# Designs tried in a protein design run: peptides against a protein of PDB entry 8HF1. Part 13

Target 1, 320 residues: chain A of PDB entry 8HF1
Amino acid sequence: NVMLYATKPTEVMVSFPHQEQVLTVTRLISAEIEKFYVSLDLMNIGVQPIRRSKSLQCLRDPSKKSFVKQLFNDFLYQMKEYGIYAASIAIISLIVEFDIKRRQAETLSVKLMHRTALTLCEKIRHLLVQKLQDMTYDDDDDNVNTEEVIMNFSTPKVQRFLMSLKVSFADKDPKDICCLVFVERRYTCKCIYGLLLNYIQSTPELRNVLTPQFMVGRNNISPDFESVLERKWQKSAIQQFRDGNANLMICSSVLEEGIDVQACNHVFILDPVKTFNMYVQSKGRARTTEAKFVLFTADKEREKTIQQIYQYRKAHNDIA

## One batch from the design tools (peptide; aimed at target 1 V14)

Design b1_p11_4_s2 (made by RFdiffusion4, then SolubleMPNN; from b1_p11_4, 5 letters changed)
Fold by OpenDDE base, seed 5:
Structure b1_p11_4_s2 (fold): chain B 320 residues (1-320), chain A 11 residues (1-11)
Amino acid sequence: as target 1 above (320 residues)
Amino acid sequence: MYIPKSNEEVL
């Protein structure tokens, strides 16, 4: 029961300006995805054989089209919420996923659908990388991974998050750090992990201080699609965090009931706290005497966020 | 880029 041992962490709210990134590239990418959706809807993929997996949950083998749309919608969300730099990492995950699905395609029509999705992803990747390179004089892809490029092409939320990490952890002993970063969506874990790897590598004060890992909660909906590699990675990542070989863990709000992660001294909530359970579960990981629970909010949502946190705090105290 | 100081607020 996570409630029984919760030290009262210091709850910190970090406000960020709500800037809609009015970048021409983001509009172009969105328009290309919308055009692709029109083409995707017109694709005849035939009647897909219902794989008779006996679990009622496998009956929602999401229409192979709906899965493609989901991945692109998830990408669009990441581009909006985290910025162009995060989107450049996110698109690689789509490329990998669609290439796997293309190779696993049982029909030529499905193979073609995933091929078309891949072609779009490569176009998007090129547009993103080209935009990141506008800040670099060199055509070298490695030059886009600088602290400056990461910061300039990140949303104000991500900028504030990275600043909070730098201020909190610069030149500290890695052993004194036990940090959780909560994100809403499963795919965001990997995206923010990739962003943090590059940011830490570009930031001398953090290179030997922060060792990030990511953990994606088990998707109870589709255990069959969780690659053996992902399951091995998750187990390894958790073990590394337990052993202190990693001191920062990015996780989705699906902390499986029973992921015993150590008492953390820092908990960052990168995405909005949408539920009381998320508040309690995430806050309940900040268990050290000097633990910080940091949430990020847009300035326009500041008052609403404060009220919501006070309501959750009250409800938590009434149950404790 | 001038990153404005975070408005950190203790709740």
Scores: peptide ipSAE 0.474, ipTM 0.819, DockQ to the pose 0.020
OpenDDE base, seeds 1, 2, 3, 4: peptide ipSAE 0.468, 0.470, 0.472, 0.472; ipTM 0.812, 0.809, 0.810, 0.812

Design b1_p11_4_s3 (made by RFdiffusion4, then SolubleMPNN; from b1_p11_4, 6 letters changed)
Fold by OpenDDE base, seed 5:
Structure b1_p11_4_s3 (fold): chain B 320 residues (1-320), chain A 11 residues (1-11)
Amino acid sequence: as target 1 above (320 residues)
Amino acid sequence: MFIPESNEEVL
């Protein structure tokens, strides 16, 4: 029980300017997704045969339209919260998911729906890559993975996060690092993982220092849809982190119940701490003597965040 | 590259 240990990590707040990325490309992408939603709502996909799988998911959207909208809303969130560079990675995950669903489609109408979604994702990918290439002289996709491109096309939050990683870990011994990065959303784990792989590879001071992994908590809503490959990958990622073959683990909040990970010296909370449990569980992983617990906040929300953390700290001390 | 001053504070 993580609550039984009064871990006193140094709590650090990193503020970032609330800058809306007023990029024409983000507006174009948002407008294309909205047009697609109108088209999606008009699609007659018929009554899908309710396979009597007792899984609650078959009951939630017999149309599978809500799932398509969810993935695009999740993408729009990542583009807004993490920036265009993160969005270029996030869109690939949508492409893979819609291609799988297109191939698994039981009806022509569902197949067409996923095909249309896939076509939109490819258009979005091209718009994003083209925008990243505006800073490159060469049309090579690898040239968009520079530290400069990653930083310039990331939100102020992600910029500060990457800077905090560089300052904390530049030229350190990888064995002395045990880092957790908490994100709110399951799909953000993979997006930030891809961003970190490219950032670490483009940053000489980190290339042989940080070995990232990610973990997506078990989807309690659909354990049956978790691919054997995903489960194998998760088990491997946990094992690599336990064995010290990975020293940075990206986690969603769902890990409150499931990761027996070692004591960490760094815990980064990339997204807002929304619950007392998230505060206690994430902070409770920072267990080394000089452990840091790092929060990111928009300048406009700084005071509110400070007050919330003090309330959580007080409540934690009252129960410890 | 404008390294914005890290507004880091200890809580």
Scores: peptide ipSAE 0.475, ipTM 0.826, DockQ to the pose 0.020
OpenDDE base, seeds 1, 2, 3, 4: peptide ipSAE 0.466, 0.472, 0.466, 0.472; ipTM 0.818, 0.819, 0.814, 0.821

Design b1_p11_4_s4 (made by RFdiffusion4, then SolubleMPNN; from b1_p11_4, 5 letters changed)
Fold by OpenDDE base, seed 5:
Structure b1_p11_4_s4 (fold): chain B 320 residues (1-320), chain A 11 residues (1-11)
Amino acid sequence: as target 1 above (320 residues)
Amino acid sequence: MFIPESNLEVL
């Protein structure tokens, strides 16, 4: 019960400029996705056979279209919130998912729908990679994974996050680090994990210092869709973090109820704190004597964020 | 690359 201990970590707010990355490529990608939605709405996929799994939770959209739109909306969110470098990683997850769904398609129409989605993802991937290569002289895909490329093609929020990691952890002993990174969305965990792997590998001062893992909380909505591989990965990732083989864990907000993790010295909240529970539970992981609880806010939302944190702090102290 | 002190505050 995280409420039982009034942990007093140092609460730090990092502000970032609200820059809309007005890249022509992001506009083009958004326009291609919108064109695809129009095409998707016109697709007749027929009535899909409702496999009566007894769990009411799989209102499998009989159209499967909502799931396709969800994945692209999630991608658009990541591209907007984290930048085009993060989007280049995020799109690979869509490619994998649509290829699985294409192979599992029970009807030709559903197979074609997922094939069209996959074709769009490959086009988007090419547009993103080409844009990352604009800063590289060599056409080698590995050259896009430099600290410079990652930073320049990340949003100000992600730039401040990466800078905060570098300043906090450069040349430190890995054993002295226990870091949590909270993100709102499940798919963001894997995207930010991939970004961090590349950033750490490209940053000598963090190489061999930070070993990231990610944990996606159990999908309470559809435990049947958790692959055996994902469940094994999740168990392995937690165990590595407990054993100290990983010292940075990326978590979605769904972990409020589920991670028995050790006391951490750093907790980063990469996305806005939307609930009192998220505040209490995430802050309640920063339990060491010099623990830091770091949140990121746009300059325009700074005052609103401060007031919200003070309200949550007050409410927490009134319950403690 | 350093976080400007103006963009980092203790709450």
Scores: peptide ipSAE 0.386, ipTM 0.840, DockQ to the pose 0.021
OpenDDE base, seeds 1, 2, 3, 4: peptide ipSAE 0.369, 0.383, 0.377, 0.375; ipTM 0.828, 0.822, 0.832, 0.827

Design b1_p11_5 (made by RFdiffusion4)
Pose (drawn by RFdiffusion4):
Structure b1_p11_5 (pose): chain A 320 residues (1-320), chain P 11 residues (1-11)
Amino acid sequence: as target 1 above (320 residues)
Amino acid sequence: PEVEYETIPEV
């Protein structure tokens, strides 16, 4: 009876070769951000509330410097984990966030700090577009070129995930498919969403089948890439997925708990599984029959992750 | 394109 309304989806793996080498432009950007941090640390904005540790044992920077550094560090993480083009999208989210803070800002000193951060972010955007541009020698067709650069300017993890996404839904009806994708970090959702938008508008077979939509938790990141203070579109993403308007969801541990959704055909956990409870809930989200469940881990982490999953399965058996 | 899917054995 439970299997009538419940389903044990087939759980499969997608391993990918993990490499450690990085590109030179990554080193250059790292040096640029380090120079910016060193300069900003001494920014000496108007006196701010003292921020100490959770236990007050060690000091902390003012909340605003912490916020700027956090955003930059998130951008660097997105670049380290998902390739150059992921950074190319993520730098736009940083530009929008700094423009919003400029608007919210309430002092000349803080405003100046945010404006200069915006300037550096735009320089970084131009740097990313520059390396992305210095590969058009291969060919002139920007669509297939977008597909090719995405395949080439991405980590093996990103290449392998997008490969599995293409193969799984090559020419199926958009109505027939209902899939979710889970990622860990906040701005990674928007970054990878924009990457999927580009790829959907980069391939002929996937162009009219997949509809990517992303949503995150609190501290709601901006939904647009336009910097126009107000937008005309009003319909929400969750309601879209419930209504079938969107079929590809990009969330980060938000939809895993509580949020009712129709039974979904596929679930892709882009970032490695960490918690037993979250594993159980994410698997349960693939509530439809013949549901397919997908995981992505590094080759080096294969034994560890498989052993961990066995621990989970045995724990499920033990509890039962 | 092709992708290899690995099934995790049951316990």

Design b1_p11_5_s1 (made by RFdiffusion4, then SolubleMPNN; from b1_p11_5, 3 letters changed)
Fold by OpenDDE base, seed 3:
Structure b1_p11_5_s1 (fold): chain B 320 residues (1-320), chain A 11 residues (1-11)
Amino acid sequence: as target 1 above (320 residues)
Amino acid sequence: LEVEYEELPEV
């Protein structure tokens, strides 16, 4: 048995300056969400019915208030980690979710709670879009989806990621590209997907080269909470990536769940590698002869990141 | 803005 020495991917680290986007708009948005949490805690929504799952486990439906707070906390995370341009896309997902929950509300009090959350999301959307438009000097070009606006209103991490895509894939044959992008959080997949669609459309060197998709993993909470539409989307997205109709796939850490994807030539880790399993599984997708495994690190965390990768390499070699 | 790429040496 000739152990086919799997060609190890080239591991590359990209450093970025640690800049907190100290924008007045981000402080205003955070303060509006905090005021909303105070008002939300005072709302009487009554006793929520316990949904029985088919599995006889009484999964407590998460408190409808807790779910609202989770979505806004995830939004605040996206705004901090990826910037205000990414936040302008992320807020649309909250608007859609709260409008669905408002329409599905069984009680007037729950309907009013989701309506109040939706009103806050529309205010946040307006503040974000207005700030993106402040860079357009010409009143006639309302297009906030330019390469310049995307780059200027993204965090240094996202800027370096977009530059790395442009340098890696400019004017290449789309058939020669099989790229994975790993992110930590489920909601980041859709946010970065929307950002990449706009960036690719605004970047001539990438417009006919990169076709992105996103895959959100199965919620570990229950297959019963996964919408039929979401499962259909995941199945379609993975099939498009297998068929070569998409050549860039954005995934949360959920490729741990045994999603069968082909060997890739590029793997980007956009968020910090927090676990040994994430390192081994994401690196294990970069299996072509010239495969690259690209990590992003803040300059201040560089040495700590290097030490962590060497620890993971050692632990992997001790199991192999 | 140039992207600084650092190849992580094989151990």
Scores: peptide ipSAE 0.381, ipTM 0.871, DockQ to the pose 0.729
OpenDDE base, seeds 1, 2, 4, 5: peptide ipSAE 0.364, 0.358, 0.368, 0.371; ipTM 0.864, 0.860, 0.865, 0.865; seed 1 fails the geometry check

Design b1_p11_5_s2 (made by RFdiffusion4, then SolubleMPNN; from b1_p11_5, 3 letters changed)
Fold by OpenDDE base, seed 3:
Structure b1_p11_5_s2 (fold): chain B 320 residues (1-320), chain A 11 residues (1-11)
Amino acid sequence: as target 1 above (320 residues)
Amino acid sequence: MEVEYEVLPEV
């Protein structure tokens, strides 16, 4: 029995300075969302009809107010964790969602609620775009999608991630690249995807080298709430990555859901590893020869992160 | 800015 020692991936930790972007614009946006929550709590939207799922379980549709608050809370998280540039992309997803919900509203009160949320999103978008433009000294080049603007308005974590991509993949053959990027939250996948599209387009050394795609995990609440369009898009994204038409895949808990993706040579963990299962499953995708498993940590959390990884390694060796 | 890469030793 030749135990084929599966080549363990090289585990790499990238440290970044813990700097909260204490920008005036971030405080203004947070204060506008808080004022909106006060107004939202005062809105009478009436009794909402209970949607019956196909499984006869009467899942109460989450209160339409709770859904609105969830989207803004997820936006505030993305703005804090990834920066203002990422927030400018994230807000567009909220605009699209609230416009859909406004058009689908069965009552005037619900339509008005989603209209008010949409108006706030447009105000936030304007504040973000204006702040991105404040660094372009030249009145003629309104292009907020430059490498410089992306880097300057990203958190230190995102800056180190983008630099790690550039160092790892500059001038490489696209066929030799199979990269996974893990993020904690579903909405972060789309936000980081939009950021990477703009970054790759602005970075000559990555043009025609990296072709990103994203996968959103199945919503644990009900497979019936995933739009047929979203499921088709996920299937297409997986197929493009399998066919080599995409060589970088951004995903959340997709591996926990049993989505089979190929063995990768690079795995980036952009957000903190919170569970043993996430560690084992994400690391278990770095299975090629010379595979790299890259973690990002704040300098203040470095020792705690190292200790947690050693605990996970020990626990994995005790099960294997 | 250089990216500091720390290889986590095999224990």
Scores: peptide ipSAE 0.412, ipTM 0.886, DockQ to the pose 0.770
OpenDDE base, seeds 1, 2, 4, 5: peptide ipSAE 0.394, 0.396, 0.395, 0.396; ipTM 0.878, 0.879, 0.879, 0.878

Design b1_p11_5_s3 (made by RFdiffusion4, then SolubleMPNN; from b1_p11_5, 3 letters changed)
Fold by OpenDDE base, seed 2:
Order: structure tokens, then sequence, then C-alpha cells
Structure b1_p11_5_s3 (fold): chain B 320 residues (1-320), chain A 11 residues (1-11)
């Protein structure tokens, strides 16, 4: 019953123009991934040895190809929703994952499948980095991690988010900041974390103000597939946020799983609020005096978003 | 570029 005595946060909406960045590079990357899917479907990876893991989920052959497609589909989502700068970070996560899986491959055919996926990721990374460099007039500074490059190659949503951070937190005391950033997908947490690290480092007003961290939801796949390292990372990230060593936490639905985080003064919802539970739980974290609950919406969806929030408020009042 | 903040009215 923590809900009854929480100070109601100020609910704020930030609108952004619905501009689809139709970049040639985005179309090329999408076409290369689709070609890869056709090739992947033709790959014979043979019958996989049934490891008796305690979880009865025999990883059938389709699951390995399906997982590869899931990672690329998540990458395509990051590129579309957050822009090509975010995609340049997201592709590194795929490279790491496919290299791990390539090394852990029990068969040569599975090893080759992950190697082919890795080679595609390396090609995609090159295409993205080349496009980011096209705006750096200085041939000598390979540093695509400037505020300008980040802003120009981010979607309007991400641009407004970054600007909202700058306006909200420029030159503030780090101790006065407890910020949550909610995203829909677990891979978005890592992507936005990497983007924020680079943005904060490139933005003087934020360098010593914001210390980001991220938490990733449990894999819906058995706890046996969560590496001991991933679990250790999540515990460390939460502890850093509790100790004030991090003051901005990027999270997905992890807070729905009962992770106790402190009362926050800012809650940003970067992705659309799709469920009443997400609304209540995320809003319920904005519990300090003068707390802000910030939503991002496309201009075309402004009215729909407002009506959805009114429905959620009504439903919340009917339960309270 | 300015960020437009719109408070969602209490109904």
Amino acid sequence: as target 1 above (320 residues)
Amino acid sequence: MEVEYIEIPEV
C-alpha cells in the first residue's frame, strides 16, 4: 500500500515531430538483414545435441536461428526508434553476443552461423560509422561521439529526450538527482545507456552531473541462461544507484519484478506506455516533492496519449 | 531548439 501516501508527480508530456529519417543507409542495412534471413533459413545447422539442462526447454534447432533473427529484429527496432547513432551502439551489443555464441558453439555448423551473423554486424557497423563520419568535416577527428553528431543522427524522440535531460539537469548537484528512464525493450537499456554515456561526456553541463547506469529485465528464458556475470552486473548497477554512485537508471519492466529502487524526482518514459501496470509502477517511482513524470509522444499521437493517460488515471482512482 | 513541456491537466 505504498501508493496511498505518495506525492502525486507532475505529469508532463513532451511532443516531438513525427519525422521518419529515411536514410539510404537504413534501407541498405534493412535489405542486408533481409538477405541474411534468406541465407539463414537455407543454412543446415544439423540436429543439436540435447544438453539436459534442468529446464526441460530443449533448445531445438529453430530456437538458435530464431534467437539470431530476434537480435537483428531488435537492432532494426533500435535503428528505427532511436536513430542511426543509437544503432551504431546497438550493433556492438550484437557483435559481442554473436562472438560469445560463436565461441560457445558445440558444432561447426552453429559456429559458422554465428560467424556469418558476426560478419554482417561488422558490415553494418562500418556502414553506420561511415555515415556518422560524413558529417565530421575534420578528416583527422574520427570522434563521432560529439553532441552534434549524437543529436543529428538521433530520432526526434531521442533529441527531445536528450534536450530534456540537459534542461532538467544542467549544472545541478548530482546528489539532488534521482532519475529513472523507462524503455520497453531490454536491449534498448544497453543502447540508450551507451548513447547517454557519450552524450554526457560530450555535454560539459552534464559531465559531472549525470552518472548513468542500466538494468536489464530477466530473460524470459530460464534463469539458467542468465550468465552469472549478467546477474552480478544487475546487482552492482542497482547497488550503485542505491548508493548514489549512479543517479540516472535506464530500466525496462524490471521494476515490475519487485526491484526496490529509491524514490525518484524524475521519471522519463521514453517509449509509449502500453499497459496500466507500466503507468502505475513507473509513476509510483516519482515520489519526491516536485517529482516529474515525463512522457514522450509524437505530435500526431498527442491526443491519443492524453486520452490514454486519463483512462489510466481513472482506472487508478477506481482501485485506490 | 526548445523543448515544449505540456503539463497533462488534472481532470
Scores: peptide ipSAE 0.416, ipTM 0.899, DockQ to the pose 0.766
OpenDDE base, seeds 1, 3, 4, 5: peptide ipSAE 0.402, 0.415, 0.396, 0.407; ipTM 0.896, 0.899, 0.894, 0.896

Design b1_p11_5_s4 (made by RFdiffusion4, then SolubleMPNN; from b1_p11_5, 4 letters changed)
Fold by OpenDDE base, seed 2:
Structure b1_p11_5_s4 (fold): chain B 320 residues (1-320), chain A 11 residues (1-11)
Amino acid sequence: as target 1 above (320 residues)
Amino acid sequence: LSVEYIEIPEV
């Protein structure tokens, strides 16, 4: 009912060239992770004690190896989809996670497994940072966080996203901005948040205009594995966005989980819209006058994206 | 690098 009278957002598509970044460093990192998976499969970590947590998911990986592989697979995805600059931030999240898991390890074998994963993450971080530094002619400026480095080491999708932010928000009043950025994966929220912090700090036109925050969806893993810290962070992030202390929120599917966010004037969909629900929920947040709903698509997928949006529009009109 | 914005036509 209330949706029928909402001003329909302008649906905009931003195209980007499909460029496979074939970097030697990306191939090397992928090969190091593959070698690590072979070594990980050979690790005898013993039988883990069944924690009596009521959550069925603790029962799925008695070895905790699948979780380690999931984190590295998510990292590889981020490196591919967002570029090596984003990967340099994403790897820090893995370092933090594996250090926590190493400290929480109940057995020496599990502690060693997480230590080995951590050592690989530090090697990957070094390889990424070294590659980011190779473009800085000045050996003395350790500052790999320039607009130029961010842009050059980001995928065309991320480049177009950052340019879209600059064009949309340069020299605007921060109070007039309410922006959502939707991403598919929870770890992408942190990665894109870190990238945006550095980009905004390096971009004079945005430094005092955009204040980003991120919100990760609830772990489908039991509330027992959601650190009290993550829940506190999520509540604080939502509150900052409601209070206008943050005007850009990066989120993954969080709206389906019943998080009420205000009406926004900009909604960016950084990853492909895979479901009708994602389309309706994300579009349904662009409710202000002249609200924009911005999609990113590879040039080759342009027609397919348009047809998918028409199907979703039709399906939405048939339900309304 | 310019960003091309293409409005998705209403059908």
Scores: peptide ipSAE 0.412, ipTM 0.898, DockQ to the pose 0.750
OpenDDE base, seeds 1, 3, 4, 5: peptide ipSAE 0.408, 0.409, 0.404, 0.405; ipTM 0.899, 0.900, 0.897, 0.900

Design b1_p11_6 (made by RFdiffusion4)
Pose (drawn by RFdiffusion4):
Structure b1_p11_6 (pose): chain A 320 residues (1-320), chain P 11 residues (1-11)
Amino acid sequence: as target 1 above (320 residues)
Amino acid sequence: SEDIFEPIPEP
């Protein structure tokens, strides 16, 4: 009876070769951000509330410097984890966030700090577009070139995930498919969403089948990439997925709990599994029959992750 | 190709 309304989806793996080498432009951008941090640390903005540790044992920077560093660090993480083009999208979210803070800002000193951060972010955007541009010697067709650069300017993890996404839904009806993808970090959702938008408008077979939509938790990141203060579109993403308008969902541990959704055909956990409860809930989200469950881990982490999953399965058996 | 998908055996 439970299997009538419940389903044990087939759980599969997608291993990918994990490499440690990085590109030189990554070193250059790291140096540029380090120079910016060193300069900003001494910004000496108008006196701010003292921010100490959770236990007050060690001091902390003012909340605003912490916020700027956090955003830059998130951008660096997105670049380290998902390739150059992931950073190319994520830098636009940083631009939008700094423009919003400039609008919200309430002092000349803080405003100046945010404006200069915007300037550096735009310089980084131009740097990313520059390396992305210095590969058009391969060919001139920007669509297949976009597909090729995405395949080439991405970590093996990103290449393998997008490969599995292409192969799983090559020419199926958009109506027939209902899938979710889970990622860990906040701005990674918007970054990878923009990457999928580019790839959907980069391939002929996937062009009219997949509809990517992303949503996150609180501290709601901006939904657009336009910096126009107001937008005309009003319909929400969750309601879209419930209404079938969107079929590809990019969330980060938000939809895993509570949020009712129709039974989904596929679930892709882009970032490695960490918590037993979250594993159980994410698997349960693939509530439809013949549901397919997908995981991505590094080759080096294969034994550890498989052993962890066995621990989970055995724990499920033990509890039962 | 779907040869990239690997089933996880039961413990």

Design b1_p11_6_s1 (made by RFdiffusion4, then SolubleMPNN; from b1_p11_6 with D3S P7E)
Fold by OpenDDE base, seed 3:
Structure b1_p11_6_s1 (fold): chain B 320 residues (1-320), chain A 11 residues (1-11)
Amino acid sequence: as target 1 above (320 residues)
Amino acid sequence: SESIFEEIPEP
C-alpha cells in the first residue's frame, strides 16, 4: 500500500502596505453616488409587478431601487479595494446593465430611473478616465492601458498581485501554467479579468504566457435570473480552461458547486479568506507537484492572517 | 532580491 502522500501545496503569503490612498476623485464619486441615492429615494416608480417564477418560492424580485443601489455599492467596493483603474473597468459593466434595464423598462418611471443611473455612470466614467489621463504628459499617447498607468492607479494589494504574477510566470511555457485566482465578489471576477487583459497585453514577459478567463458563480437567488448569455459564457470559459486555451481562471466561490476544474499548480487568493470552507476548497485545487497556495494580506493584518491559517490547518487535519 | 513570497511555516 503505497500511501500516495498527496503533496501538500506550499502556502505562501504576500504582504502589502495598508495605504488608503484617498484620492480627491474617489471622494467626489462617492459624494455623487450619495446625492443620487437621496434623489432615488424620492422617485415614485409605482408598484412593481411580482414576477411569478413557476417555482413556488416567490423570491421577492429585489426592489428595482435596491438593485440600482446594489450595483453602485459593488462599484464603490471595487474602487476602494482594487483602485481607480479597476473602477474604470467596473463602471462599464454598470453602464451596460443600466442600458439593458432602461430598454427593458415596462414603465416610464422605471425607464427614467435607469436613465438617471446611466447618466451618473457616464459622469463617473469621465471622471475616472480623466484622472487616468493626468499621468500621460504627452498629448499624443492617449493610451491609459499601459503597465505604468495600471500599476499607479491600482491599490497596493493589486500592485503586489500583478508583481506576483510577473515573478511567477515571466517567460514560462504557457502549457506548464494552470492558475486559479479567487476573489470574494461576483462582479470582481469581471473587473480583475479586464484589468489582467490590459496588464498582460502591456507586459511583454506575460503577453504570450498568460491567457486569462473568468467564471461567475451561479446566482444564489435563482438559476432563472442567470441570463442565457452568462450561462453560455461560463460553459465556454470552463471549456477553454479544460482545453488549455486559457491557463489563468478568475473565479469567486463558484468552485464549491462542483465545477470540475483540473488540478492547478498555482492558486492565488486575492481577497481575505473569510471561511474554513473557502480555505479547504481553494487549497484543494492546488494538487500538482510543487503547487503554490498564495495569500494576500495587509502588513497590519499579517499576524492575524498567520494565526487564522494555523487554525484552518488544525481544523483540516482534524477532519482528514 | 527579497522574495515577494513569504512561506507560512508549520507551527
Scores: peptide ipSAE 0.480, ipTM 0.893, DockQ to the pose 0.774
OpenDDE base, seeds 1, 2, 4, 5: peptide ipSAE 0.478, 0.479, 0.470, 0.468; ipTM 0.894, 0.892, 0.892, 0.891

Design b1_p11_6_s2 (made by RFdiffusion4, then SolubleMPNN; from b1_p11_6, 3 letters changed)
Fold by OpenDDE base, seed 1:
Structure b1_p11_6_s2 (fold): chain B 320 residues (1-320), chain A 11 residues (1-11)
Amino acid sequence: as target 1 above (320 residues)
Amino acid sequence: SESLFELIPEP
């Protein structure tokens, strides 16, 4: 039981200014997605055959439209919370998913729906990439992955997170690093992973220091829909982290599934701690003597975050 | 650099 380890990691907070990046491109993208939702609601895709697996009934909009809307809503959340650079990576995951769904479509109407979604994703990708290139005088695609571009097109939260990694790990021995990064949503794991790969590659002090991986929690609702590839990736990522071939792991609520991740010396909580269970489980992974537990908070939420941590500390001490 | 991390005080 992770609760029984009275590990006292050093709890630290990183504050960031609450600035909504009000870019014209983000407003345009949001408006294009809203227009697409109106068009999607008008699409007649017919009644899809209910495959009899009882467990899938709750997530299957019989129209598959709710799944399309969920992916775009998740993208909009990532663009808002992490910035347009993270959004440029997130949109690629939507493109891949909609192309798979388009190829697997049982009807022409469903195929057309996924094709329309894919066309919108390609438009969004071009708008994002064009905006990233506006800071690069050179037309070369490789120039959009610089430290400067990543920092300038990331939210203040992500900027402070990247600075925290650089300050914590610059020129350290890779063997001395065992880092977890917790995020709220499963899709954020892959997005932040892609961002970190590019940031580490563009940052000489980190290039040979940090080797990131990511874990996505099993979707309890349909283990059968986890591609054999996704399950292989998860097993490989966990094994690489256990073997020390990876020293930074990005996780969502995977700890609830009993995945035994090693004791870590750094735990970063990139998103707000919403539950006592998440606090105890994530803090319970910071098990080394000099372990750090790092929280990120907007300046306006600083006092509320501190009070919430005091409540969680009290509740943890009352159970221990 | 040290100013990036604020220690969460004990209550």
Scores: peptide ipSAE 0.488, ipTM 0.899, DockQ to the pose 0.862
OpenDDE base, seeds 2, 3, 4, 5: peptide ipSAE 0.488, 0.485, 0.486, 0.486; ipTM 0.896, 0.896, 0.899, 0.898

